# Peptides against a protein of PDB entry 5VZU: the designs that were tried, part 1

No score or structure here was measured in a lab: all are predicted.

Target 1, 271 residues: chain A of PDB entry 5VZU
Amino acid sequence: GRTLEDIFHEHMQELILMKFIYTSQYDNCLTYRRIYLPPSRPDDLIKPGLFKGTYGSHGLEIVMLSFHGRRARGTKITGDPNIPAGQQTVEIDLRHRIQLPDLENQRNFNELSRIVLEVRERVRQEQQEGGHEAGEGRGRQGPRESQPSPAQPRAEAPSKGPDGTPGEDGGEPGDAVAAAEQPAQCGQGQPFVLPVGVSSRNEDYPRTCRMCFYGTGLIAGHGFTSPERTPGVFILFDEDRFGFVWLELKSFSLYSRVQATFRNADAPSPQ
Structure headers, positions and changes below count from the first letter of each chain, unless a header shows other numbers.
Peptide ipSAE was made for these designs. It is ipSAE averaged over its two directions, with the distance scale d0 held at 1.0 Angstrom where the peptide's residues are scored. Compare it between designs on one protein only; published cut-offs may not apply.
A fold fails the geometry check if it doesn't show the stated peptide or something in it is severely misdrawn.

## One batch from the design tools (peptide; made by RFdiffusion4, then SolubleMPNN)

Design b1_p8_1_s1 (from b1_p8_1, 4 letters changed)
Fold by OpenDDE base, seed 2:
Structure b1_p8_1_s1 (fold): chain B 271 residues (1-271), chain A 8 residues (1-8)
Amino acid sequence: as target 1 above (271 residues)
Amino acid sequence: GKGASLVS
């Protein structure tokens, strides 16, 4: 049988060969495309921008994080042998928060799987229901025959009467003490640990998360064969770090903000 | 296999 060492060597040879093919193809036709940073909005969960993934054996993965109302998107800036550049590697539904259990139960992959799959089924149900309402609304524009309702006459409202004195009732404006909306306590981060059996390339991930959301990740075979979206969890750690748990792959990707300031990287204002 | 990247 193939040893684990043989499988590892075969996989490493494939990775090296793919890297060589990719680099050699770039030498023949380098198309440089300017990347613009998404504009920041006040309602964005964190500042949009470039993030470095510690994901694959290829070393450097760059993803652009952007916000689109109740959705967030991770777009690959760097391609790999599975997923080409420009593909949406993750799609996050900011309406569907994932509640992680306590730290002990977070180690149970089956518990995380249950929680994510329950949310996935809710998302599917909502998509089916919303699809039906959009379909039925178009059918009932039967031609309402515009019966010309007759122009009933302008009754002249009469003018007159005068004088009634303003009573001074000086009702004291009760000081409605505007209950100072306590600034929504920026939710205390919860302890975070990866489930047992979820692979991470680095054990140095944040051990506290702010919030988690349901999302889908794009997976494919080599050469972008048979692409599909799989369920996962987007984990917001802080302003500069997020993760994605690929549920079916049993893997975790950590993304850290690229701190480099790019001159003229701002998106042109929509004229 | 399928992946989001080549995971070793």
Scores: peptide ipSAE 0.171, ipTM 0.838, DockQ to the pose 0.571
Fold by OpenDDE base, seed 3:
Structure b1_p8_1_s1 (fold): chain B 271 residues (1-271), chain A 8 residues (1-8)
Amino acid sequence: as target 1 above (271 residues)
Amino acid sequence: GKGASLVS
């Protein structure tokens, strides 16, 4: 049987060959595109910006993190043989928080898988229900009832009638105590460990996380073949670090903020 | 196989 080392070596040779083919074909066809940093909003989970993936053997993996209401997106700035630049590598649903169990149960991959798949089914149900409401609203183009003719301005009649008394009935308005959504307290970080059998290229990942959310990751074959979205977990560690657990791949990707300041990287104001 | 990046 091929060793893990043989598979690694063959894969590295294929990637070097692909890189050589791409670089040789692009002789004179380098397109430079300016990227703009997304503006920061007060409600953003962390400051948006560029993050470096630590999970790449093949160089600098850069992802742009941005916030879009109750959704976050990771967009590839660097392409690879599987996923081109500009693709949304991760999509995070900030409505669907994942509650991690204790450290003992966090080591159980099946427990994490159960929790994530239960959230996935809730997200699918919400999408089906919202799809039905959008479909029913378009059907009632009721028949064009014929314009009836402009009937004339009938007259005056005057009469006076009388004084009826003001009954005071003081019905007490029941105070519907709107349960104030407690502002998401920057919760004490919880201990974090990867499940057994989830591969990390670096064991030096943060052992405490702030929050976890349901998300989907984009996977494809070489040349962006058969792209699909797979379930995963977005792990917020701190202001400058997040991770993504790819359930189907049994892998973990760590992302760290690029600390470089870019001049003139702000998006032009919409005119 | 399918991948999300150059995960060697």
Scores: peptide ipSAE 0.183, ipTM 0.843, DockQ to the pose 0.527
Fold by OpenDDE base, seed 5:
Structure b1_p8_1_s1 (fold): chain B 271 residues (1-271), chain A 8 residues (1-8)
Amino acid sequence: as target 1 above (271 residues)
Amino acid sequence: GKGASLVS
């Protein structure tokens, strides 16, 4: 049988060859586009910017992290043989926090998978319900032809008298159980470990996380064939590091902030 | 296989 090592070597050779072919094909028609860093907002989970991924055999991947209200987005700045530059590699739903179990139960991949798939189902239900309300509201603006109603004369309707007794309908105030917004514990970092069977190229990942969110990642075959979104977990470690757990791929990607200061990388003020 | 970036 082919060893995992043989499969890895054959795949690495194919990937080097593909990288060479793509680089050689693009060498004749390189369009350079300036990339601007997104402006930071006070409500951003961390400072937006460039992050370096080191999870591929192809070396350096650069992703732009940006915030869009209750969503975060990772956009590929570097392309690879699977996913071209400019694609959204990750989309994070900041409304749907993932609660990690204790450190012992975090090692169980099936438990993490259950938690994420339950959140995925809630997100789908919310999208279906919100889609129905938006659909019904648009149907009824038929053009009411405003027929000009003729000016009927002001008949002097007589002064009927006063006697409206106020009925004291003592409607009991239904106890709106204020769903206690669990205070966003800007909590002490939780101990973090990858589940057994999740591949990490580097065992050197942070062993403490601040918070986790539901997200989706983009996956494709070589040449961007059959692209699809897969469920995953965004892990915020600190101001300069985040990870993404790809459930279907059983893999982990670590991203670290690019510390290089770019002169004039700020977006021009909207004119 | 499919990958997000070369996770074979």
Scores: peptide ipSAE 0.191, ipTM 0.847, DockQ to the pose 0.552
Fold by OpenDDE base, seed 1:
Structure b1_p8_1_s1 (fold): chain B 271 residues (1-271), chain A 8 residues (1-8)
Amino acid sequence: as target 1 above (271 residues)
Amino acid sequence: GKGASLVS
């Protein structure tokens, strides 16, 4: 029978061949686009920029991380046979923090899956509710036909009086104890481990994370066939490292900041 | 299969 290693080698050979075919076919028709580093904002979770991913049979991938209010985006700078360059490989909802359980329960994939799918359902509900409010406001400008309905008259009627009494009923306001949202301890990282059955190319991932967020990842077949967004977890390890758990793929991608300084890579000031 | 990258 084919070993897992044989299948991996055959697949790597196919990828190398595909890469060679694509590079050789397009060598004469290259469109170059300038890529600018996104400007940093004070409210950015970490400094935006280029990150290198080492996941899947592709080897080194480059992703641009950028922040857009309460959303983060990973944009592919390098394409692969599944997802072309310029696609948003990950979309992170910074409104929806994922709370990882203790280290023992983090090993349970079903527990992580439950937590992520519950957040996914909340995000879906919020999108449906917000879509209804935006839709109802535009419909009611029906043409007000100005029918000039006429002037009819006077009637005077009367005055009556006075007095009714003061009843004091002092209903005590029940103290709704607002459950104090425990301030997210922003300082101390929590222990982190991948669930059992989540594949990582590198077992050398950070064993402590700062925070996690709900996100979606883009998946497709070869040639960008049948693209879809799948649920996942964005894991912030530190200022220079983040991960993404692809829930449906049971895979983990580690991204590390590209430490290279680029001259003239800043976006031109909007004129 | 579908992948974010070719996850074999």
Scores: peptide ipSAE 0.189, ipTM 0.847, DockQ to the pose 0.616

Design b1_p8_1_s2 (from b1_p8_1, 4 letters changed)
Fold by OpenDDE base, seed 3:
Structure b1_p8_1_s2 (fold): chain B 271 residues (1-271), chain A 8 residues (1-8)
Amino acid sequence: as target 1 above (271 residues)
Amino acid sequence: MKGASLVS
């Protein structure tokens, strides 16, 4: 039988061959499209923009991070043999925080998997409930054949009456102490470690994180075959770094902000 | 194999 080493070697040869084919085909007419940077909003989790994936010798991946209310999106600016450019590589639900356990329990992949799958189930339930409310509202416009009742004109006018009495009654409004949601203190980052068995290409990932969120990642075979969304964890390290844990792939991707200033890259103001 | 990039 083929060894795991033979399979790995064949796969690496295929990846090198694909990279060679793609790089050799660049003699063809290239269509350039301008990419605009997403506008920043005050409520954005971090400044939107371009982030570089740390994939070592395998290539440069550029992802654009953008915010859409309570959702964030990573869009591939660079394509690869699995996922073409312009695809949403990650979608993050900013309503669904992932609470990481202590460092000891963070090493347990099964614990992270449990936490993520419980959040996935809540997201699925909320989508089903919101789908039912939107479905029931459309059903009851039966066609009322409102016959055109004729416009009778009737006129009549009258009259006056005045009176004014001012009754007092002073019912005390009970103090509903709205528990002030404490503003999320930009607090000391939580200690962070990858679970055992999660592959990282770069061991130099940040060992503290600010926040984690539920998300989904796009995976496919070569040539964008059988694309599907898989559960994962978006990890915010700081203003310039985030990660994504691909739960089903048992892999981690680190992204760092592209520090280059792009002239005339701002989105045209919506007219 | 399915992947998210050239490397997964």
Scores: peptide ipSAE 0.134, ipTM 0.833, DockQ to the pose 0.429
Fold by OpenDDE base, seed 2:
Structure b1_p8_1_s2 (fold): chain B 271 residues (1-271), chain A 8 residues (1-8)
Amino acid sequence: as target 1 above (271 residues)
Amino acid sequence: MKGASLVS
């Protein structure tokens, strides 16, 4: 049988060959497109922008993180042999927080898988329920009741109603001291460890996470064959780092903010 | 094999 090392070596050779083919084929007609950074919004979980994936067999991966209400999106800026540039590599549902167990139970892949699959089933149910409400609202075209003919407006005369006196009721403005809800304490980060059997290209990942959310990741064969979305976990470590656990692939991807400042990278104002 | 970016 092939060793794990033989399989890894063959896979690495295939990836290098595919990179070479892609680079060489596109060398004749490179279309450069300007990338605009998403504008930051106050309600964004973190500042949107460019993140670099952990360097590995795929080389430098660049993903743009953007926020869309209760959803976040990772869009590939760099393509790879599986997923081309411009594809939404991850979609995060910010409505569905993942609660990680204690550090001991985080080592159990089956426990993480259970938690994520339970959230996936809730998301599926909510999508089915919301789909039914949108369908039933279109069916009741009630019968067009025949418009009765417009009865002519009788011109009734202007009765002079009298001088109502100004009652100066000086209602005291009750100072409803709106108890300023203390900004939810930036919760102490939870200890974080990858489950046993989840591969990481870098063991140097943050050992504390701020928040986790349900998400889906895009996977495909080489040449973007049979693309599908699989369940995963978005892990926010800090303002500059996030991860994604790919449950189906038993893998972890770490993303770090690109600290380079780009002149004129702001999106044009919507005219 | 199906993959995503940064999957080894």
Scores: peptide ipSAE 0.146, ipTM 0.838, DockQ to the pose 0.529
Fold by OpenDDE base, seed 4:
Structure b1_p8_1_s2 (fold): chain B 271 residues (1-271), chain A 8 residues (1-8)
Amino acid sequence: as target 1 above (271 residues)
Amino acid sequence: MKGASLVS
Protein backbone atom coordinates (compact mmCIF):
# COMPACT_ATOMS: atom_id res chain seq x y z
CA GLY B 1 0.00 0.00 0.00
CA ARG B 2 1.14 3.60 -0.45
CA THR B 3 2.61 5.02 2.73
CA LEU B 4 1.47 8.40 4.08
CA GLU B 5 4.95 9.57 3.06
CA ASP B 6 4.45 8.36 -0.54
CA ILE B 7 1.08 10.14 -0.73
CA PHE B 8 2.64 13.29 0.72
CA HIS B 9 5.58 13.09 -1.69
CA GLU B 10 3.31 12.60 -4.73
CA HIS B 11 1.12 15.49 -3.54
CA MET B 12 4.20 17.73 -3.11
CA GLN B 13 5.43 16.81 -6.60
CA GLU B 14 1.99 17.62 -8.01
CA LEU B 15 1.96 20.98 -6.16
CA ILE B 16 5.48 21.82 -7.44
CA LEU B 17 4.48 20.89 -11.00
CA MET B 18 1.32 22.98 -10.72
CA LYS B 19 3.30 25.91 -9.30
CA PHE B 20 5.69 25.58 -12.24
CA ILE B 21 2.82 25.45 -14.78
CA TYR B 22 1.16 28.50 -13.20
CA THR B 23 4.38 30.53 -12.96
CA SER B 24 5.23 29.68 -16.59
CA GLN B 25 1.71 30.66 -17.70
CA TYR B 26 1.94 33.94 -15.76
CA ASP B 27 5.18 34.85 -17.57
CA ASN B 28 3.19 35.18 -20.82
CA CYS B 29 0.47 37.70 -19.85
CA LEU B 30 -0.42 39.08 -16.42
CA THR B 31 -3.62 41.10 -16.21
CA TYR B 32 -3.58 43.28 -13.12
CA ARG B 33 -6.97 44.20 -11.65
CA ARG B 34 -7.39 46.68 -8.82
CA ILE B 35 -9.16 45.16 -5.83
CA TYR B 36 -11.43 47.36 -3.77
CA LEU B 37 -12.23 46.46 -0.20
CA PRO B 38 -15.94 46.13 0.57
CA PRO B 39 -17.39 48.95 2.70
CA SER B 40 -18.06 48.05 6.33
CA ARG B 41 -21.67 48.17 7.54
CA PRO B 42 -22.88 48.32 11.17
CA ASP B 43 -24.79 45.02 10.76
CA ASP B 44 -21.75 43.11 9.44
CA LEU B 45 -20.92 40.07 11.58
CA ILE B 46 -17.23 41.19 11.56
CA LYS B 47 -15.33 43.83 9.60
CA PRO B 48 -15.16 42.74 5.92
CA GLY B 49 -11.76 42.49 4.26
CA LEU B 50 -8.88 40.28 3.16
CA PHE B 51 -8.15 37.00 4.94
CA LYS B 52 -5.18 34.68 4.48
CA GLY B 53 -5.67 30.95 4.44
CA THR B 54 -3.23 29.22 6.80
CA TYR B 55 -2.21 26.41 4.44
CA GLY B 56 1.36 26.00 5.75
CA SER B 57 3.88 25.05 3.05
CA HIS B 58 1.22 24.36 0.37
CA GLY B 59 0.57 27.94 -0.69
CA LEU B 60 -0.95 31.32 0.02
CA GLU B 61 -4.71 31.66 -0.36
CA ILE B 62 -6.20 35.15 -0.09
CA VAL B 63 -9.97 35.38 0.31
CA MET B 64 -12.05 38.55 0.49
CA LEU B 65 -14.87 38.27 3.02
CA SER B 66 -17.92 40.44 2.29
CA PHE B 67 -21.44 40.75 3.70
CA HIS B 68 -24.66 40.95 1.69
CA GLY B 69 -27.56 41.26 4.14
CA ARG B 70 -28.01 37.82 5.74
CA ARG B 71 -25.35 36.27 3.47
CA ALA B 72 -21.57 36.31 3.72
CA ARG B 73 -19.27 35.50 0.79
CA GLY B 74 -15.65 34.47 0.53
CA THR B 75 -14.24 35.44 -2.89
CA LYS B 76 -10.88 34.05 -4.01
CA ILE B 77 -8.35 36.82 -4.63
CA THR B 78 -5.69 34.24 -5.38
CA GLY B 79 -6.59 31.45 -7.74
CA ASP B 80 -5.43 27.88 -7.35
CA PRO B 81 -5.39 24.82 -9.65
CA ASN B 82 -8.92 23.85 -8.60
CA ILE B 83 -10.65 27.24 -8.20
CA PRO B 84 -9.66 30.35 -10.22
CA ALA B 85 -9.43 33.88 -8.81
CA GLY B 86 -12.73 35.77 -8.64
CA GLN B 87 -14.79 32.68 -7.73
CA GLN B 88 -16.94 32.60 -4.61
CA THR B 89 -15.17 29.85 -2.67
CA VAL B 90 -17.70 30.01 0.20
CA GLU B 91 -21.26 31.30 0.57
CA ILE B 92 -22.59 31.55 4.13
CA ASP B 93 -26.24 31.76 5.18
CA LEU B 94 -26.29 33.91 8.32
CA ARG B 95 -29.98 32.98 8.87
CA HIS B 96 -29.03 29.36 9.52
CA ARG B 97 -26.93 29.06 12.65
CA ILE B 98 -25.27 25.71 13.35
CA GLN B 99 -25.53 24.65 16.98
CA LEU B 100 -22.46 22.64 17.88
CA PRO B 101 -22.98 19.83 20.41
CA ASP B 102 -20.78 19.26 23.46
CA LEU B 103 -17.05 18.57 22.93
CA GLU B 104 -17.54 14.79 23.09
CA ASN B 105 -20.13 14.83 20.30
CA GLN B 106 -18.16 17.46 18.29
CA ARG B 107 -15.49 14.76 17.84
CA ASN B 108 -18.06 12.68 15.93
CA PHE B 109 -17.99 13.58 12.22
CA ASN B 110 -21.32 11.80 11.64
CA GLU B 111 -23.02 14.02 14.22
CA LEU B 112 -21.72 17.22 12.57
CA SER B 113 -22.71 15.82 9.17
CA ARG B 114 -26.24 15.05 10.44
CA ILE B 115 -26.68 18.59 11.86
CA VAL B 116 -25.47 20.24 8.63
CA LEU B 117 -27.57 18.02 6.34
CA GLU B 118 -30.70 18.79 8.42
CA VAL B 119 -30.03 22.53 7.96
CA ARG B 120 -29.38 21.96 4.24
CA GLU B 121 -32.81 20.33 3.92
CA ARG B 122 -34.49 23.29 5.70
CA VAL B 123 -32.74 25.75 3.34
CA ARG B 124 -33.98 23.67 0.38
CA GLN B 125 -37.57 23.68 1.70
CA GLU B 126 -37.54 27.47 2.29
CA GLN B 127 -36.27 27.99 -1.28
CA GLN B 128 -39.10 25.82 -2.66
CA GLU B 129 -41.78 27.61 -0.60
CA GLY B 130 -40.47 31.08 -1.56
CA GLY B 131 -40.33 29.92 -5.19
CA HIS B 132 -44.02 28.93 -5.08
CA GLU B 133 -45.14 32.29 -3.65
CA ALA B 134 -43.18 34.12 -6.37
CA GLY B 135 -44.69 31.76 -8.99
CA GLU B 136 -48.36 32.09 -7.93
CA GLY B 137 -48.12 35.91 -7.89
CA ARG B 138 -47.75 35.75 -11.69
CA GLY B 139 -51.48 35.36 -11.93
CA ARG B 140 -52.88 35.01 -15.45
CA GLN B 141 -53.05 38.49 -16.74
CA GLY B 142 -54.85 36.97 -19.65
CA PRO B 143 -54.65 39.41 -22.53
CA ARG B 144 -57.64 41.59 -21.76
CA GLU B 145 -58.39 42.53 -25.28
CA SER B 146 -58.66 46.26 -24.76
CA GLN B 147 -61.95 46.71 -26.51
CA PRO B 148 -61.81 50.38 -27.47
CA SER B 149 -64.31 51.86 -25.04
CA PRO B 150 -66.11 54.58 -27.00
CA ALA B 151 -65.19 58.20 -26.31
CA GLN B 152 -67.94 59.33 -23.95
CA PRO B 153 -68.12 63.13 -23.93
CA ARG B 154 -66.52 65.68 -21.56
CA ALA B 155 -69.24 66.43 -19.04
CA GLU B 156 -68.53 69.71 -17.26
CA ALA B 157 -66.86 70.64 -13.99
CA PRO B 158 -69.52 71.28 -11.27
CA SER B 159 -68.68 73.21 -8.17
CA LYS B 160 -67.25 73.67 -4.70
CA GLY B 161 -69.36 71.89 -2.04
CA PRO B 162 -68.45 72.65 1.54
CA ASP B 163 -67.08 72.24 5.07
CA GLY B 164 -67.24 68.62 6.34
CA THR B 165 -66.12 68.68 10.00
CA PRO B 166 -62.81 67.10 11.15
CA GLY B 167 -63.72 63.93 13.02
CA GLU B 168 -60.80 63.57 15.48
CA ASP B 169 -60.78 59.77 15.34
CA GLY B 170 -57.60 59.39 17.34
CA GLY B 171 -56.79 55.91 16.17
CA GLU B 172 -53.89 55.07 18.44
CA PRO B 173 -51.06 54.00 16.17
CA GLY B 174 -50.69 50.45 17.33
CA ASP B 175 -47.02 50.30 18.13
CA ALA B 176 -46.09 47.49 15.89
CA VAL B 177 -43.06 46.92 18.03
CA ALA B 178 -41.07 45.60 15.18
CA ALA B 179 -39.36 43.00 17.28
CA ALA B 180 -35.92 44.39 16.72
CA GLU B 181 -34.26 41.13 15.86
CA GLN B 182 -31.80 41.30 18.70
CA PRO B 183 -28.42 41.68 17.00
CA ALA B 184 -27.26 38.06 17.10
CA GLN B 185 -25.93 38.20 20.63
CA CYS B 186 -22.18 37.91 20.46
CA GLY B 187 -22.64 34.75 22.49
CA GLN B 188 -20.12 33.59 25.02
CA GLY B 189 -17.56 31.57 23.11
CA GLN B 190 -18.23 27.84 23.07
CA PRO B 191 -15.53 25.15 23.24
CA PHE B 192 -14.54 23.97 19.77
CA VAL B 193 -12.79 20.87 18.45
CA LEU B 194 -12.60 19.41 14.95
CA PRO B 195 -14.27 16.03 14.36
CA VAL B 196 -12.03 12.98 14.21
CA GLY B 197 -11.02 12.37 10.59
CA VAL B 198 -11.31 16.04 9.53
CA SER B 199 -7.89 17.04 8.24
CA SER B 200 -6.45 20.31 9.50
CA ARG B 201 -3.10 21.44 8.12
CA ASN B 202 -2.60 23.46 11.26
CA GLU B 203 -3.37 21.84 14.60
CA ASP B 204 -3.06 25.37 16.03
CA TYR B 205 -6.67 26.42 15.49
CA PRO B 206 -8.75 28.31 18.10
CA ARG B 207 -10.34 25.97 20.66
CA THR B 208 -13.24 28.38 21.23
CA CYS B 209 -15.69 29.72 18.63
CA ARG B 210 -18.26 32.53 18.81
CA MET B 211 -20.79 31.31 16.23
CA CYS B 212 -21.23 28.75 13.48
CA PHE B 213 -23.36 29.05 10.34
CA TYR B 214 -24.46 26.85 7.49
CA GLY B 215 -22.64 27.47 4.25
CA THR B 216 -21.69 26.05 0.89
CA GLY B 217 -18.18 25.72 -0.50
CA LEU B 218 -17.12 25.53 -4.13
CA ILE B 219 -15.08 22.46 -5.07
CA ALA B 220 -13.67 21.46 -8.46
CA GLY B 221 -11.07 19.27 -10.14
CA HIS B 222 -7.88 20.70 -11.61
CA GLY B 223 -8.55 23.35 -14.24
CA PHE B 224 -11.94 24.13 -12.64
CA THR B 225 -13.44 20.87 -13.92
CA SER B 226 -16.90 19.74 -12.69
CA PRO B 227 -17.40 22.65 -10.21
CA GLU B 228 -20.05 22.07 -7.54
CA ARG B 229 -21.23 23.56 -4.25
CA THR B 230 -21.02 21.26 -1.25
CA PRO B 231 -22.34 21.77 2.31
CA GLY B 232 -20.07 23.03 5.05
CA VAL B 233 -19.79 24.95 8.31
CA PHE B 234 -18.56 28.51 8.67
CA ILE B 235 -16.97 28.97 12.09
CA LEU B 236 -16.43 32.45 13.48
CA PHE B 237 -13.63 32.37 16.05
CA ASP B 238 -13.07 36.11 16.56
CA GLU B 239 -12.93 39.47 14.70
CA ASP B 240 -9.80 38.36 12.80
CA ARG B 241 -10.28 34.58 12.36
CA PHE B 242 -12.81 32.28 10.78
CA GLY B 243 -12.79 28.68 9.56
CA PHE B 244 -14.67 26.55 7.09
CA VAL B 245 -15.33 22.81 7.48
CA TRP B 246 -15.68 21.11 4.10
CA LEU B 247 -17.90 18.10 4.86
CA GLU B 248 -17.34 16.28 1.56
CA LEU B 249 -13.57 16.84 1.65
CA LYS B 250 -13.38 16.11 5.41
CA SER B 251 -11.09 19.14 5.67
CA PHE B 252 -10.83 22.38 7.62
CA SER B 253 -9.56 25.72 6.33
CA LEU B 254 -8.46 28.43 8.78
CA TYR B 255 -8.45 32.07 7.63
CA SER B 256 -6.74 34.98 9.42
CA ARG B 257 -7.23 38.69 8.68
CA VAL B 258 -4.55 40.40 6.63
CA GLN B 259 -3.35 43.16 8.99
CA ALA B 260 -1.78 45.24 6.21
CA THR B 261 -3.24 48.73 5.67
CA PHE B 262 -4.06 49.33 2.02
CA ARG B 263 -3.95 52.94 0.84
CA ASN B 264 -6.66 53.91 -1.65
CA ALA B 265 -8.38 50.50 -1.35
CA ASP B 266 -11.83 52.03 -0.80
CA ALA B 267 -14.29 51.63 -3.64
CA PRO B 268 -14.94 54.88 -5.49
CA SER B 269 -18.20 56.44 -4.36
CA PRO B 270 -20.94 55.67 -6.90
CA GLN B 271 -21.24 58.89 -8.88
CA MET A 1 -9.50 14.64 -6.91
CA LYS A 2 -11.80 17.62 -6.28
CA GLY A 3 -10.48 20.38 -4.06
CA ALA A 4 -11.32 23.82 -2.72
CA SER A 5 -7.75 25.16 -2.74
CA LEU A 6 -4.15 24.20 -3.54
CA VAL A 7 -4.51 22.25 -0.34
CA SER A 8 -7.10 19.69 -1.24
Scores: peptide ipSAE 0.146, ipTM 0.833, DockQ to the pose 0.420
Fold by OpenDDE base, seed 1:
Structure b1_p8_1_s2 (fold): chain B 271 residues (1-271), chain A 8 residues (1-8)
Amino acid sequence: as target 1 above (271 residues)
Amino acid sequence: MKGASLVS
């Protein structure tokens, strides 16, 4: 029978061959596109920029992290056999925080899946509700046929009447106890462990995280076949490291900031 | 198989 190792070796050979075919086919006609680093904003969760994913034997992936209000985006700078360069590999909803349980319950993949799928359903409901409000407002511009109907003139009259009185009634203010959102203590990161059965190519992932958010990841077959967005968890470890848990793939990707300084990589000022 | 990256 094929060993798991044989399957991994065959897959690695296929990936190397695909990479070789792609490089060799494009050697005659390369289109260069300048990449600009996203500008940083004060409200950005961390400094935007280039992050490297390490995929062991599969090489180096470069992802650009950028912020777009309450959304973050990972854009592939390097393509792979599944997802080409320029695609949004991850989209993070910064409105939908994932609260991780204790370390014991974090080991349970089904618990993480439950939490994420409940958030996915909320996000879907909010999108449906907001889509209905935007749809109903545009429909009522029926053509006002301006028929010019004519002038007639009438007439009177005047009447006055005056009085009535001032009734007091003093309805009590119901104390809506605003559940004080406890300010997330910005200090010590929450202990973090991957669920059992989630594959990490690097065991050297941070064992503490700052925040987690709901996100979606782009998955496809080789040659970008049947692309779809699947639910996942964005994990912020620190200013220079984040991860993504791909629920359907049962895999974890670790991304570390590229520490290289790029001259002339700033976006041109909007003229 | 579908993949997100070289994360097989």
Scores: peptide ipSAE 0.142, ipTM 0.838, DockQ to the pose 0.506

Design b1_p8_1_s3 (from b1_p8_1, 5 letters changed)
Fold by OpenDDE base, seed 1:
Structure b1_p8_1_s3 (fold): chain B 271 residues (1-271), chain A 8 residues (1-8)
Amino acid sequence: as target 1 above (271 residues)
Amino acid sequence: GKGSSLVS
């Protein structure tokens, strides 16, 4: 039987061959596009920029992390046989924090799956409700029929009366127990471990994380066939490292900041 | 299968 290692080597050879064929065929038809680094904003979760992923059989991948209000995006700078360059490989919803359990329960893939799928359902409900409010407001421009109807004038009457009574009834204010937003422990990272059965290419991932968010990852077949978004977890380790758990793929991607400084890589100011 | 760059 083929070993997992044999399958991996065969697949690596196929990917190298595909890359060689594509590069050799398109060498004469290369379109160069300038890439600009996203501007940093004060409210950005971390500094935006280029991150290197060392995952899968494709080797080194470059992703640009950018922030868009309550959303973050990972955009592929390098393409692969599944997902071309310029695609949003990950989309993170910064409104939906994932609370990881204790370290013992973090090993349980089913527990992580439950937590993520519950958040996914909330995100879907919020999208349906927000879609309904935006839809109802536009419909009622019914035609203003300009009917001209006429004049008449009447008249009178005036009357009276005054009275009084003051009833006091002192309805008690029901104590709405404000669900105490547990203060975001912004300081100390929590212990982190991958669930059992989640594959990592490298076991050398950070064993503490700052915070996690719900996100979706883009998956496709070779040649970007049948692309779909799958649920996952964005894991912020530190200012220079994040991960993504692909729930359906049972896989983990680690991304580390590219420390290279680029001259003239800032977006031109909008004129 | 379907994958990101993670899984063929």
Scores: peptide ipSAE 0.163, ipTM 0.855, DockQ to the pose 0.590
Fold by OpenDDE base, seed 4:
Structure b1_p8_1_s3 (fold): chain B 271 residues (1-271), chain A 8 residues (1-8)
Amino acid sequence: as target 1 above (271 residues)
Amino acid sequence: GKGSSLVS
């Protein structure tokens, strides 16, 4: 049978070949695009900017993190054989916080999957409802031709009254044990561990997280074939580190801020 | 398979 090592070597050979094909194809037409750092806003979850991903057999990936109201976006600065540069690798819904369970239950991939899929269904419902309101509002501005409505008349008042009695039934107040929503301690990082069976290239990930959000990641076959958005979890560790759990891929991507200061990398002021 | 990057 093929060993895991054989599969890894075959896959690395394919990657090297793909990198060679891509580099050789690009030798004829390198289009350089200037990348601007997104402006920081006071309401941004963390400072936007360049992050390095240490995931996947490609080595170092660069992603631009930017904030767009209630959404965050990770845009690939480096492409890979699956997803080209300039694609939005992750989209984070900052409206939908993921509450991680305790550290024991965080090891259960099925528990994390359940939590995320429940949020996915809520997001889908909200999109359907918002689509319906936008559709109904356009139809009603038919021109009301002001045809003069004629005057017709009076009709009457009828009266009737009666009485029925005040039955007492004293239903006992069932003690709804309000599950005390432990106030999400916004200040102290929650203990964090990857679920069992989630692949991480580096076990050196932060063991505490500040908050998590629902997100979607872009996946494709080689050459950007059949691209789709898959559910995942954005994990904010700190000001300089975030992760993304790809549920369908059972993988984790760690991103760390690029500490390099770039002169003249600021976005031109919107004129 | 599909990926965001080739997961080893």
Scores: peptide ipSAE 0.175, ipTM 0.853, DockQ to the pose 0.642
Fold by OpenDDE base, seed 3:
Structure b1_p8_1_s3 (fold): chain B 271 residues (1-271), chain A 8 residues (1-8)
Amino acid sequence: as target 1 above (271 residues)
Amino acid sequence: GKGSSLVS
């Protein structure tokens, strides 16, 4: 059988060859684009910004995390031979929290898979229902027959009259106790472990997580061939670390905040 | 295979 070393060497040779082909095809023309950091909002799950991943043979991968209401996005800043720069590598649905079981049941990949696939089915149902409401609203613009505006002018009529009686009826306003959505307590982090058979490049991942959400990850072949979205779990560990479990790939990606401060990296104010 | 990145 091929050793892990043989596989690594073959893969590194392929990467070197791909880099050579790309650099030679573009006649050393390098295009630089300025990246702006997204503005922070009070309702953001964590501060948006640049995160580094070390889950692939490329070494350092950079992803921008941003928040868009009830959705989060990871955008590739560094491209790779599968997924080019500027693609949304992960999309997180902050409406669909994943509840992890106890540590014993967290080791069961089939249990995690069940939980995620149940949430995936709910997301599909919500998309189908919302698609129907948007479709029905457009149909009923029947032809407004332009009926002519006849100018009719009339008339006077009159005058009366006075009376004043003050009826009291004090209808009690029923206190609809709006159940105040308890602010998401900064809940004590729960113990976390990867399922058996989920690969991580590093065993040194956080063993406690704050919360998890349903998400999808972008996968493709080399040269961005046949791109598709696959189900996964976004795991928030802390303010500076998150993970993504790729269910179909049985892999885990760990992302850590880039601690560098960038001057003039704020988005220009909309004019 | 398909991937999100080249996994070794």
Scores: peptide ipSAE 0.161, ipTM 0.850, DockQ to the pose 0.578
Fold by OpenDDE base, seed 2:
Structure b1_p8_1_s3 (fold): chain B 271 residues (1-271), chain A 8 residues (1-8)
Amino acid sequence: as target 1 above (271 residues)
Amino acid sequence: GKGSSLVS
């Protein structure tokens, strides 16, 4: 029978071969495409830009994080044997916050799975309801025959009425004590730990998170075969770090901002 | 298996 070692060696050989094929294809690519950084918006959850993933056996992965209203997207800049460059590796729904339990219950994969799957079902329901409203609104443009209702000319009445004196009622300006909007306490970061059985290549991940959101990740076989979106959790750690928990894969990806400044990397202003 | 470069 194949040993676990044989399976591991065969898999590593396949990954090395695939990496070699992809790198060799890129080296033969005489066409360079400029990558533009997304413009930052004031409403962006964090500054958009390039992030480095260190989760894969392939080494360095680069993802572009961008914001699109209530959605965020991670777009692969580097391709891999499963997912080619330009694919949306993650899609984040910023409407659907994931509330992590306490640190003890965060170790329970089944609890995280329950929470994520409940949110997934809500997202599916909202998509079905919104699809019905858009469908019914088109049907009822029956041609309302614009019957030309006649222009009845109704009359002039001029009445003049009189002088009512302006009472000076000096309503004291009630001091609207501007309730000092307590600066929205930048939500104290929650203690964070990966569930037991979630694989991370690096145990050196942030142990505190700011926010979590429902999202979907793209998975495929080698050569981008049978691509599908799987449920996951986007974890915002800080301005420069986010993670993604791939629920079905039981894996965690850590992404760190590429700190390199590129000259002329800004997106051209929309003309 | 299926993956996102993470796990085969």
Scores: peptide ipSAE 0.134, ipTM 0.847, DockQ to the pose 0.569

